# Peptides against a protein of PDB entry 6MBK, part 57

Target 1, 240 residues: chain A of PDB entry 6MBK
Amino acid sequence: GFEMVNFKEEGFGLRATRDIKAEELFLWVPRKLLMTVESAKNSVLGPLYSQDRILQAMGNIALAFHLLCERASPNSFWQPYIQTLPSEYDTPLYFEEDEVRYLQSTQAIHDVFSQYKNTARQYAYFYKVIQTHPHANKLPLKDSFTYEDYRWAVSSVMTRQNQIPTEDGSRVTLALIPLWDMCNHTNGLITTGYNLEDDRCECVALQDFRAGEQIYIFYGTRSNAEFVIHSGFFFDNNSH

## One batch from the design tools (peptide)

Design b1_p25_1 (made by RFdiffusion4)
Fold by OpenDDE base, seed 1:
Structure b1_p25_1 (fold): chain B 240 residues (1-240), chain A 25 residues (1-25)
Amino acid sequence: as target 1 above (240 residues)
Amino acid sequence: TERIPVLRPPFVDTELLNKLLDELE
């Protein structure tokens, strides 16, 4: 029903290969294919996770390190997914001087500076952890962990992380959803949900899509400023 | 079948992060 396409201005996205009707379930992703905090805990990162308070407290950072570890693993199950991720992002961590100057006229500037500071501080902390902690010795990051690596990972998670239920539905956890997250954003309603019975993410069509049209989804109700900070998106017609 | 909405949360809890870093640095 769809195919991955590299669009000129939007980068990779999904294109309908047939007519898709509004509310039609056209895409689903089983839990076993997701990159989650749980899969991070079960990976080579697990021992360090069990000993680091920040990784335990902040699932998003755990996902970032999970992503870096898997990227550095040639035989990672998620290599096909990781290879589809952007090499850089439109998030504030990648803003050039001119972009920062532009933001000085907006309400987002303080959040941007905060993000820079926090990310740098996180990197410094984890650099030390990776260099000194016994459980970090076998990580692929031991000999190669740059700020650029960390910036990329946190930006990837920032723009792509999702809340999903745990297997028993008792709590929420964080997940990267391969293939699904290739859909570019538009205004509308949230049409992605998690089906616990089938243990999968399910996406229904926001609207009718004709064969050959790009499939868009709505990531959530946010202001343009919030989209810039969290998703790297900006829409002139964003009514939220 | 119940479908739980998939939401995109904010990336960082700045207060929690700063607290943890202050304690661990």
Scores: peptide ipSAE 0.319, ipTM 0.859, DockQ to the pose 0.924; fails the geometry check
Fold by OpenDDE base, seed 3:
Structure b1_p25_1 (fold): chain B 240 residues (1-240), chain A 25 residues (1-25)
Amino acid sequence: as target 1 above (240 residues)
Amino acid sequence: TERIPVLRPPFVDTELLNKLLDELE
């Protein structure tokens, strides 16, 4: 019902290959295809995860390292997904001087500076961990862990992480959702949910889409400043 | 079948992370 397309102005997105009706379930992704904190724990990262307080406390950082480990693994199941991810992002971590100057007149500037400083500090910490921790020796990134790697992984998670229930539904965990996260954003209602019975993420159409039209989803209600900070973009008609 | 909304949270609890870093550095 859809295909990945590189749109001229918006970059990669999903295009309908047939008419899709509003509220129609057009896309679903089983848990086994998701990159989650649990899959990170079950990967080569598991031993280090079990001994690092930050990885244990911060699921988003665990996902970032999971991405890096899988990217560095030629036989990773998620290679096709990882290859679809941008090589660079419009997040504050990638801002040029002019972009930072533009934000100086806004309250967002403090968050931008904080994010930049914190990310650098995190990298310094984990660089030391990767170099010194015994369980890091098994990681494919052991000899190749740069700030650029970390910045990319953090930005990937920042822009793409989602909250989903655990398999038993007792807790909330974090996940990257392949294929689904290719949808570009529009204003509207949240139309993505998790079906525990079928153990899959489900997306229903926000509106009617005709064959050949781009499929959009709504990521959530955020101010333009929040979108800049967390997603790297803003909307002209954002009422928040 | 009930669908649990999939939400995209803020990236990080900066206060928590900074606290952890302060303790571990």
Scores: peptide ipSAE 0.323, ipTM 0.858, DockQ to the pose 0.916
Fold by OpenDDE base, seed 5:
Structure b1_p25_1 (fold): chain B 240 residues (1-240), chain A 25 residues (1-25)
Amino acid sequence: as target 1 above (240 residues)
Amino acid sequence: TERIPVLRPPFVDTELLNKLLDELE
């Protein structure tokens, strides 16, 4: 019922190939296709994960490294998904001088600078870990871990991470949801949920979409400042 | 079937991360 398309000004998105009605379940993604903290633990990253307190404490960072490891693995199951990810993002970590200067007039500037500083500090820490920790030797990124790599990974996770239940539903974990996250954002209601019985993410249509129309979803309510910080964009009518 | 909402949380807990970095660096 949909196809991936490269839209002008919006990059890759999903386009309906048939009419989709509001509230219709048009997209679902089984857990086995998700990149999760659990899949990170079960990957080549697992041994390092078990030894690093930050990776253990911060699932989002674990996802970032999971993403990097899988990207560096030619035979990764997630290669098709990773290939759909942007090479760069509109997040503050990618802002040029003029963009940063523009933000100086906004209340977001301190958060932007903080993000820069924190990201750099994180990179420095993990660079050392990767260089010195025995369990890092088998990582595919051992000899190729640049700030640009880390910036990309954290930006990917920042813009695409989702909370989903664990398999047993006992707690919440983090996941990247392939295919689903190709939908570009619009204002509206959250129409994505996790079905534990079928163990899959399920997305119902926010509105009617005709064949040929781009399918949009709502990621959640954020201020414009938060959108800039996390996604690098603004919505004038972000009141829904 | 009941669906558990899929939410997109903030990226990092800066306070936690900074604390951990302070301890581990």
Scores: peptide ipSAE 0.322, ipTM 0.859, DockQ to the pose 0.925; fails the geometry check
Fold by OpenDDE base, seed 4:
Structure b1_p25_1 (fold): chain B 240 residues (1-240), chain A 25 residues (1-25)
Amino acid sequence: as target 1 above (240 residues)
Amino acid sequence: TERIPVLRPPFVDTELLNKLLDELE
């Protein structure tokens, strides 16, 4: 019912190949296709994950490294997905000099500087870990781990991580959702939920889409989309 | 006063991360 299209101004998106009705389940992504903290633990990153307190404590950072490892792995299942990701982001880590200068007159500058400092500190820590830790030796990124790499990965996760249930539904974990996150976004209801019975992320159409139209979804906050478990879809009232 | 989500994304618990870094560095 849809196809991937590179839209001129919006980049990659999904276009309907047929008429899609509102509330129609048009897109689903099984857990096995998701990049999750669990898939990170089960990947080449697993041994290091098991030994690094930050990776263990912070699933978002685990996802960032998972993303980097898979990007650096030529045989990664997620290569096609990773190739669809932006090379740069609108996060403060990518602000140009003019943007930073503009913000110097605002309170936002403190947040920007803080993020720069924090990200740099994180990078320095993990650079050392990757270079020295025994379980990092087999990481495909060992000889190619730059600040730009880390910045990209962090920004990717920052803008695309989602909360999904664990397999047993007992807790929440973090995931990048291929295919789904190719949808560009609009205002509306959160129409993406996780079906535990079928173990898949499900997206129902926010509105009617005609064949040939771009399919938009509402993600709330892009950096932390919440998937509804057992409660159906809801409107995110968070102001942004 | 103006909300700029991109500047303060719900990405990292900065305090937690800094504490961890302090302990591990």
Scores: peptide ipSAE 0.284, ipTM 0.767, DockQ to the pose 0.169

Design b1_p25_1_s1 (made by RFdiffusion4, then SolubleMPNN; from b1_p25_1, 8 letters changed)
Fold by OpenDDE base, seed 1:
Parts: C-alpha cells; structure tokens; sequence
Structure b1_p25_1_s1 (fold): chain B 240 residues (1-240), chain A 25 residues (1-25)
C-alpha cells in the first residue's frame, strides 16, 4: 500500500501506507497501463507513424508524440498520469541564459547546445509534417503544436523512458511506466524488472519502509553528466 | 522466469536522427 504525496522539496512521490519489507513486491504495472511505442502505433498517431521514417526509427520521438496526442485528448486513458508530469524540467532544454553561462566553464556546454539545436531541428521537421501530411489532419495537436509542447514532450520522455521487453520477449521497446516513475530516486540496487509471464512491470522494495515513509527506488548508475543531460538531477554527493 | 531488468535506454542516437533529418530535407 502506497499513496501519492506532494513532497515540498522533491515534488510528487510515493509514501508507504503500511510497513513494506525489503524485497517485497509492492508495486506492479501491467503492460496495458504503460505508454509504449506499441500503444503509440495503436493510437490516433498510428497512421502517421506508419508513414514517417523518423517516428519509426526513433521510439523516443514516437513516445513524445504519443504524450502530446494523449495530453490533447480529454478522454485519454492516460490523463491522470499526464497530469502528474512536471510542466517544466531541469533538462538542458529549459536552461536559462545564466545557467548556460555557468555551464560554459564546463565540458557539458557542447552537449547542451547540441541537444538544443537538434531539438529545434526536430521540431521544425515535425511542424512541417503536421501541417502537410494527410494523416496528421486527425491529430488533436494539429492546430496547437508549439516548440514548448515539443520540448516538454521530449523532456518528459528523456527523463522517464524505460526499456522493456516486447510481449513475446524477442525485442526491447520503450515505455513510460505510470505510477512507478513517481518514485523518487535513491542510491542502491535496481529492484525493478519485467515479468513476461504476468506481462507486467514489477518493483520490489529496496529496503524496509515504515508506514508514512517515502518510497525510494534506484533507477541505475548514471554519471553526473548523464543525470544532467538526461534527468536534470544534480547529485552533489559524488564522494569521489 | 527471471525478471528482466527495466532499464533506462541509451541516449538518443543523435547521429541516426541527424541522418534521417538530412534525408528528409
């Protein structure tokens, strides 16, 4: 048992409603609840996906457009999830001039500029596609596709995308995992996996959590640079 | 069956994306 809580310093997170033991399966998310490349293909985006080479080749971009389409759809199944997503991110795409100036003293500046430039190029491409492609006419975002929308969607996917197996386990695909991705991060071991037999994402507790404690998970080892570029998180405690 | 770890994907293949954009321009 857990509940969604808005923690003042960390934003939304999960809080235990009962004592949870280490290694206890406390959270699972069936495939049907995930936002995946497959769900994107099966959505209103499907016809466009089938004809656009970039969407087909870049699962992360397909997820970004899937998010935008679902956000623009009042009756979307994922509205409750989308509403929990940040409106802005600490990713390089949101860096202010002063932050960029600070980074000019670092080696990361080239990656920041590259990401910004590339994202702008992608937006320009897809803006043209949405305006001209016959299958884009039915997309709910057709008349409301701004750079800010695209930046948000790309940043959402960049910070939250996960690799999961396909239904048959033969390949890897990309997914956003609702509810699970609300857990804040801590150091430890990866305790999340995919159960193909039950076709669900499963998360076991990293440690004992008492009722009322925030539940943390470990998302993997990332360098500070990777966190900055992909997650926007700065961890000061590099004990190196 | 053993659980397959849910992992963050590698960063965007920027080279692939740039190539695809160039082909569509």
Amino acid sequence: as target 1 above (240 residues)
Amino acid sequence: MPLIPVLHPPPVDEELLNKLLEEEE
Scores: peptide ipSAE 0.219, ipTM 0.787, DockQ to the pose 0.822
Fold by OpenDDE base, seed 3:
Structure b1_p25_1_s1 (fold): chain B 240 residues (1-240), chain A 25 residues (1-25)
Amino acid sequence: as target 1 above (240 residues)
Amino acid sequence: MPLIPVLHPPPVDEELLNKLLEEEE
């Protein structure tokens, strides 16, 4: 019921190909299509993950490296998704000097500097790890790990990571949700949840959309979207 | 897709990350 479209002003988004009713399940993404901490562990990154305390402790960093490894892998399943990601982000890591100067009058400047400093420190650490760790030798990014790469990956994860349940529902994990995160944002209610029975993310329409209209969803604060487990959502029409 | 500007890093347990970095350096 939708198609990917490059909108002139908004970039990539989803357009309805048919009329979609409010609360209709129009989009679902099975776990197997998600980039998760678990998929990172099961990837070429797995051996390094198993030996690096930071990767183990920081799921967002694990996702960032997973994203970089998959980007550097021509045959990656996620190449089509990765190609839709912005090359740059409106995050503090991309602020220009003039923008930073403007923020100097605000308390936000401390957060900007902290984030920049921390990211640079992380990069320096992982640069050393990638250069020296035996398990890093198999990573496709070994010879192409720049600060810009790291900044991009961290920013991608920061802006797109979502909390979803583990397969057994016992814990929360982090995921990038392909296709779903192509929806542009509007004001409203969160209409995306996780269905544990079907093991998939599910998105219901925020409102009626006519054929040819752009589909918008509400992300809330996008940096850490929490999904309500399926029991919290009502689906009027399961259009498969 | 317009990105929502994120001023706050995801709650990276920055404290944990900094601690781990200090331990591994």
Scores: peptide ipSAE 0.213, ipTM 0.741, DockQ to the pose 0.171
Fold by OpenDDE base, seed 4:
Structure b1_p25_1_s1 (fold): chain B 240 residues (1-240), chain A 25 residues (1-25)
Amino acid sequence: as target 1 above (240 residues)
Amino acid sequence: MPLIPVLHPPPVDEELLNKLLEEEE
């Protein structure tokens, strides 16, 4: 077993409550617990999703809005998960003026400015949609949709979105994986996969952990944990 | 979880998004 612990420097993480052996399946998250594009479609966001081309085309944005809607819903099933999410992120959208100034000498500045511009443009679009679209009237965020909200949601999704198979395994969709994404990162092999037979995300231990030790996993390149549908384990050949 | 600054957003098809935004403007 494991428990959620707030580690002083690392924030929330998972701690082993017993000895866990390498390759032991210690953590699994059924599909029903995931925040997915499908769960977004099936939520209060569904009617708006069905009519907004951007939400339909951009699964990450759909997840961002799903996250915002659930955050604004006191009775949301995902409230416990959402409360574990950072309030701020180390993404370019949160860079302070001094950080941006430092980056002005680098090629990264163009990406930062682009991200700011694009995010602001997206926000402006969706602000108008939320204010004017009939199906937005039921959204709990209608009267409280700020740029800060959007920035947070986009950053949350950007840092935590994962590719998982659809229920039928025919396609890939995007998901936030509660509990699993609380594991802090270490270097190693991806030990997380999706078990279609049991319809769950599965994580096996990267190494032996003793009772009381923090459990670390390798996310791969954080932008997208790609789950190999059938083999369960994606060997990130990216030695980066 | 130390957020590794993913400087690169997951490839939001920014081009697609920009196109979609332009079409809705």
Scores: peptide ipSAE 0.238, ipTM 0.741, DockQ to the pose 0.174
Fold by OpenDDE base, seed 5:
Structure b1_p25_1_s1 (fold): chain B 240 residues (1-240), chain A 25 residues (1-25)
Amino acid sequence: as target 1 above (240 residues)
Amino acid sequence: MPLIPVLHPPPVDEELLNKLLEEEE
């Protein structure tokens, strides 16, 4: 077993409540607990999703709005998860003036400004949609949709989105994986996959953990989105 | 959890997004 703990330097993480052995399946998250593009479609966002071309085309934006709608819903199933999310992120959208000034000497500045401009443009579009679209009237964020909200949601998704298979395994979709994404990062091998038979994300222990130790996983060298792509959700058992 | 700073936006098909935005504006 494990428990969620707020570690002083690392924020929220998972701590072992018993000894966990290397390669032991210690954590699994059924699809029904994931925030997915499909759960977004099936939520209060569904009517708007069905009418908005950008939400339909951009799964990450659909997840961002799903996250905002659920955050604004006191009775949301995902409230316990959402409450564990950072209020701010170390992403270019949160760079302070001094950080931006430092980046002015780097090639990264163009990407930072592009991301900022694009995010602002997206916000402006969706602000108009939320204000004018009939299906937006049912959204809990209808009267409270700020740039800061959008920035937070986009950054949350950007840093935590994962590719998982669809229920039938025919396609990939995007998901936030509650509880699993609470594990802090360490260097190692990817130990997370998706079990289609049991319809769940599965995480095996990277190493032995003793009772009371923090459980770390390897998130890869890239964004969580890229991590899950690499994490062997597609075990091509090319055992050749 | 220290989130790995993603300096690069996820490969949002920025071109697609910009195109869609332009079509809806």
Scores: peptide ipSAE 0.197, ipTM 0.738, DockQ to the pose 0.161

Design b1_p25_1_s2 (made by RFdiffusion4, then SolubleMPNN; from b1_p25_1, 9 letters changed)
Fold by OpenDDE base, seed 1:
Structure b1_p25_1_s2 (fold): chain B 240 residues (1-240), chain A 25 residues (1-25)
Amino acid sequence: as target 1 above (240 residues)
Amino acid sequence: SPLIPVLHPPPVDQELLDELLEELE
């Protein structure tokens, strides 16, 4: 029903290959295809995860390291997904000197500096961990873990992480949702939910799309860098 | 997808991280 297309102005997106009706389930992503905290624990990162308090406490950081490990693994299942990710982001961590100077006149400058400082501290901590921790020896990152790598991974997760239920539905966890997150966003209603019975993320069409049209979704207000996926479909008219 | 620059990391997570870093540094 859709194909990946590189749109000139918007980058990668999804294009309808047939007519899709509003509310039609056109896209679903099984849990096994998601990058989750659980998949991080089950990866080469697992031994380190089990010993590092920050990785255990901070699911977003666990995802960032998972993303880095998989990127460094030529045979990773997620290579096709990782290849679709931007190499740079419009996050404060990528602000140029001129952008920072412009922001000096705004209240946002304190947040930018805080984020930069905190990310640098995190990197310094994990650099030491990767160099010294016995369980880090098997990580493909051991000899090539730069601040730029960490900045990229953190920014990737910050912009793309989603809250989904655990398999048993008892808790929430964090996930990157391949293919789904390639949809460009528009204003509208949230049309994405998690189906626990089928153990998959489901997305229904926000509107009618004709064959050849780009498919847009509404991801809600990601004010906290998180999109909450609930069981079923919920429509929130939160305007950006 | 247009990446919304999230200026604010989740405050709670940042505080936790700072505490953990202080404990581990």
Scores: peptide ipSAE 0.141, ipTM 0.710, DockQ to the pose 0.159
Fold by OpenDDE base, seed 3:
Structure b1_p25_1_s2 (fold): chain B 240 residues (1-240), chain A 25 residues (1-25)
Amino acid sequence: as target 1 above (240 residues)
Amino acid sequence: SPLIPVLHPPPVDQELLDELLEELE
């Protein structure tokens, strides 16, 4: 039992509606609710995906385009989720001139410029693809594909993508996990994993939470959250 | 949710992407 709440300092998060005990499975997200490379392939993007080498090779870019297509679709199942995403991010792609100048004294400046340059090149490539490719005509973004759109989608994926198993557990794929990614971060152990038997992402409570308290999780580096395919959770006492 | 700052898109194979762009541009 939890609810989505806008906290004053932390923005959106989850609040307990009842007492939750440590190690209690309080949140699960079935595969059908995830935005995955597979859901991208099965969407309006599917025909273009099947013919574009970059979309096929780069699951993160496939997810970025999936986000853009679903955002541009008023009847998208994921509209409620997409509306909870930030409009801007604290990623290098959004750095202002002063922030870049501050970083000029660091080795990070090379990475910032590289990321910006690469993202601009990707946008230029896909702008041409969207304008010229026959399968792009059915995309809801056909007449509205800006650099700002692409920057937002790439940044959304970069900060929220997770590695999960495929349905058969034979491979790893990328996913955005609605509702789960609304949890704010705290230090601790990873208490999120993927249950292949039930085909769902599962999250157990890191600690006891009382009714009315914000629920925090540890997801490590959010943009590179690894799910234990067979072990479930890194939480030591989690009897799966 | 506060986002953890990430300079690199973690699983992005930048070399692969650069190679693909060079081939397809």
Scores: peptide ipSAE 0.186, ipTM 0.738, DockQ to the pose 0.189
Fold by OpenDDE base, seed 5:
Structure b1_p25_1_s2 (fold): chain B 240 residues (1-240), chain A 25 residues (1-25)
Amino acid sequence: as target 1 above (240 residues)
Amino acid sequence: SPLIPVLHPPPVDQELLDELLEELE
């Protein structure tokens, strides 16, 4: 087994409670525990989702709103997960003035400003939607939807979203994977996949871990331009 | 876990979002 531990430098992580062997299936997360676009549709957000074209078209934004709604819901099933999420991120949306000034000499500055502008525009749109749309009245965030909330949710999704198959395996959808995404990153091979037969995310150990050791996984290479899809999910069908 | 910052959303998604925002604003 494993346990959640708050490591001083790395934040929350998983620690082995027993010896785990390389390639051992030590962690699995059933679909029902994932925060997905589908769970967003089935949540209090569902009525708004069904009428908002951006939520329908942008699965990452749907997840961001799902995350905000669940965070604002004291009885949310995902409260224990949400409490493990960082309050701030090292994403451009959180860059301080000095960091932005440093980036002014780099090609990245355009991208940073674009991200700021885009996120602000999205926020302004959804602020209006939340204030005016009839289906937004039931959202727990209706009376408290700040730019900081939106920035946090977008950054949470951006850094933690994964591609998983739909239940029928016919398409790819987006998911946050509780517990699994608590594993800190190390260099290695991707050892996470989705088992459609059992309808769960599965993670096998990258190496031997002893009882008391932190469990690390490899999230894959993330490009700055790609959705930070933890590239852990290889579908067998993508080999053709 | 050290999160790898994503500096840019995928261009395709950004364009789609911009188009949707322009249509809906």
Scores: peptide ipSAE 0.144, ipTM 0.707, DockQ to the pose 0.159
Fold by OpenDDE base, seed 4:
Parts: C-alpha cells; structure tokens; sequence
Structure b1_p25_1_s2 (fold): chain B 240 residues (1-240), chain A 25 residues (1-25)
C-alpha cells in the first residue's frame, strides 16, 4: 500500500505504507479514472470538440480544455485529482524575465519565445471560440477563461500527458493518470504499462521500497510516458 | 548548467497547429 504525502522539498508524492518489492504491482489506475481525449469527447466539451478542428487534431489541447472544464466544474469527478496539481510549473511559460534573459545567450531562447508566441496564439483563438461558438455556451469556463488558465492547463498536460491505448487497443490516445502521476521521478526504467485485458494502467515498483519510504518511478522523458500496449513494460533504457 | 529540461510541449506538431491557426484565424 501507499499513501499520499506532502514532502517538504518535492511536494506531493507517494509513500509506501508497507514493504514493496521490486517488480511488485503496487499501483493500478482503471481507464475510468483517467482523463483522456475520449473522456473529453464524452464531457461537456464534447459538442465543441466535435466542431473544432484544433481540438480534434491536437489531443494535448483537448486534454488541456478537458482539464479546464473539469476544474471549473464543482461536481467534477476529477476535482480531487485537479486539486493535487501544481498551481505553477517549471516550464518556459512560467519563466521569469531573469530566466529568459539568461536563456537569451542560448539556442533555447528560440524555443521559449516560440512556446510563448504559440501559447498566446492558441489562447487568443480559443478565447474567441469560447465567446462565439454556440457549443461553448455550456462550458463552465465560458466566463472564466484567462491566459493564466490556459497556460496552466497546457503546462499541466505538457508535464503529465501519457500515451495509452484506446479501449479497443487499435490506436494510441493521450491521458492524464491520476494518483500515478503523483509519484516523484527518479532515474531508471519505465515500470508503467497499460493492461488492456483489465483496462487499467499498471505500475510495478522500480526497486524495493520499505514502509515509510517515498515511492519513485521513472516517467521517461517527462513529457510523454509511452505505454507499451502489447509488450508490457517498456524498459526503454533512455540512456540519453 | 541546470539542464533546463526543455520540456518541449508535447510535440505539438507546431507546424500542424500553426497551419490550423492560420487556416482558422
């Protein structure tokens, strides 16, 4: 077992309540608990999704809007999860002027500026959509859609989105994985996969953990955990 | 140098998004 703990330096994480052995399945999250592109389509966002080309083409943006809609919905099933998300992120969209100035000497500055510009353009587009589109009228965020909201949602998705199989296993879709994404990151192998038979995300322990120890997992490259649809756990030695 | 993880936004097919925005703006 594990429990959610607020660690002073690392924020929220999971702590073992008993000894957990390496390779032990200690955490699983059924599809119904995931925030997915499909759950976005099936939500109050669905009508708008069905008519907006960007939402349809960009699963990450669909997730961002799904996250915003659910955050703005007091009765959202995902409220407990959303409340665990950081209010701010260490992403380029949150860089302060001094950080940006420091990066001006690097090639990274172009990526930062591009991200700012792109995010601003996206926001402007969707602000107009939310204000004018008939299917946006029922969105709980209609009267509360700021750049800060959008920046937060995009950053949340950017840092937490995962690739999982669709229900039929025929395609890959994007998901936020509640509870699982509370684990803090360590170096190692990806020990998370999707079990299609049980229709759940499964995480096995990277190492032995003792009762009272924080449970760490390897997310891979932070932005996209690739779930192995068919072959179990990707031990991708991303030795990069 | 702190590896500022260039948390690349999910590879927003930035090109796709830019194209879509240009078409829809």
Amino acid sequence: as target 1 above (240 residues)
Amino acid sequence: SPLIPVLHPPPVDQELLDELLEELE
Scores: peptide ipSAE 0.182, ipTM 0.713, DockQ to the pose 0.158

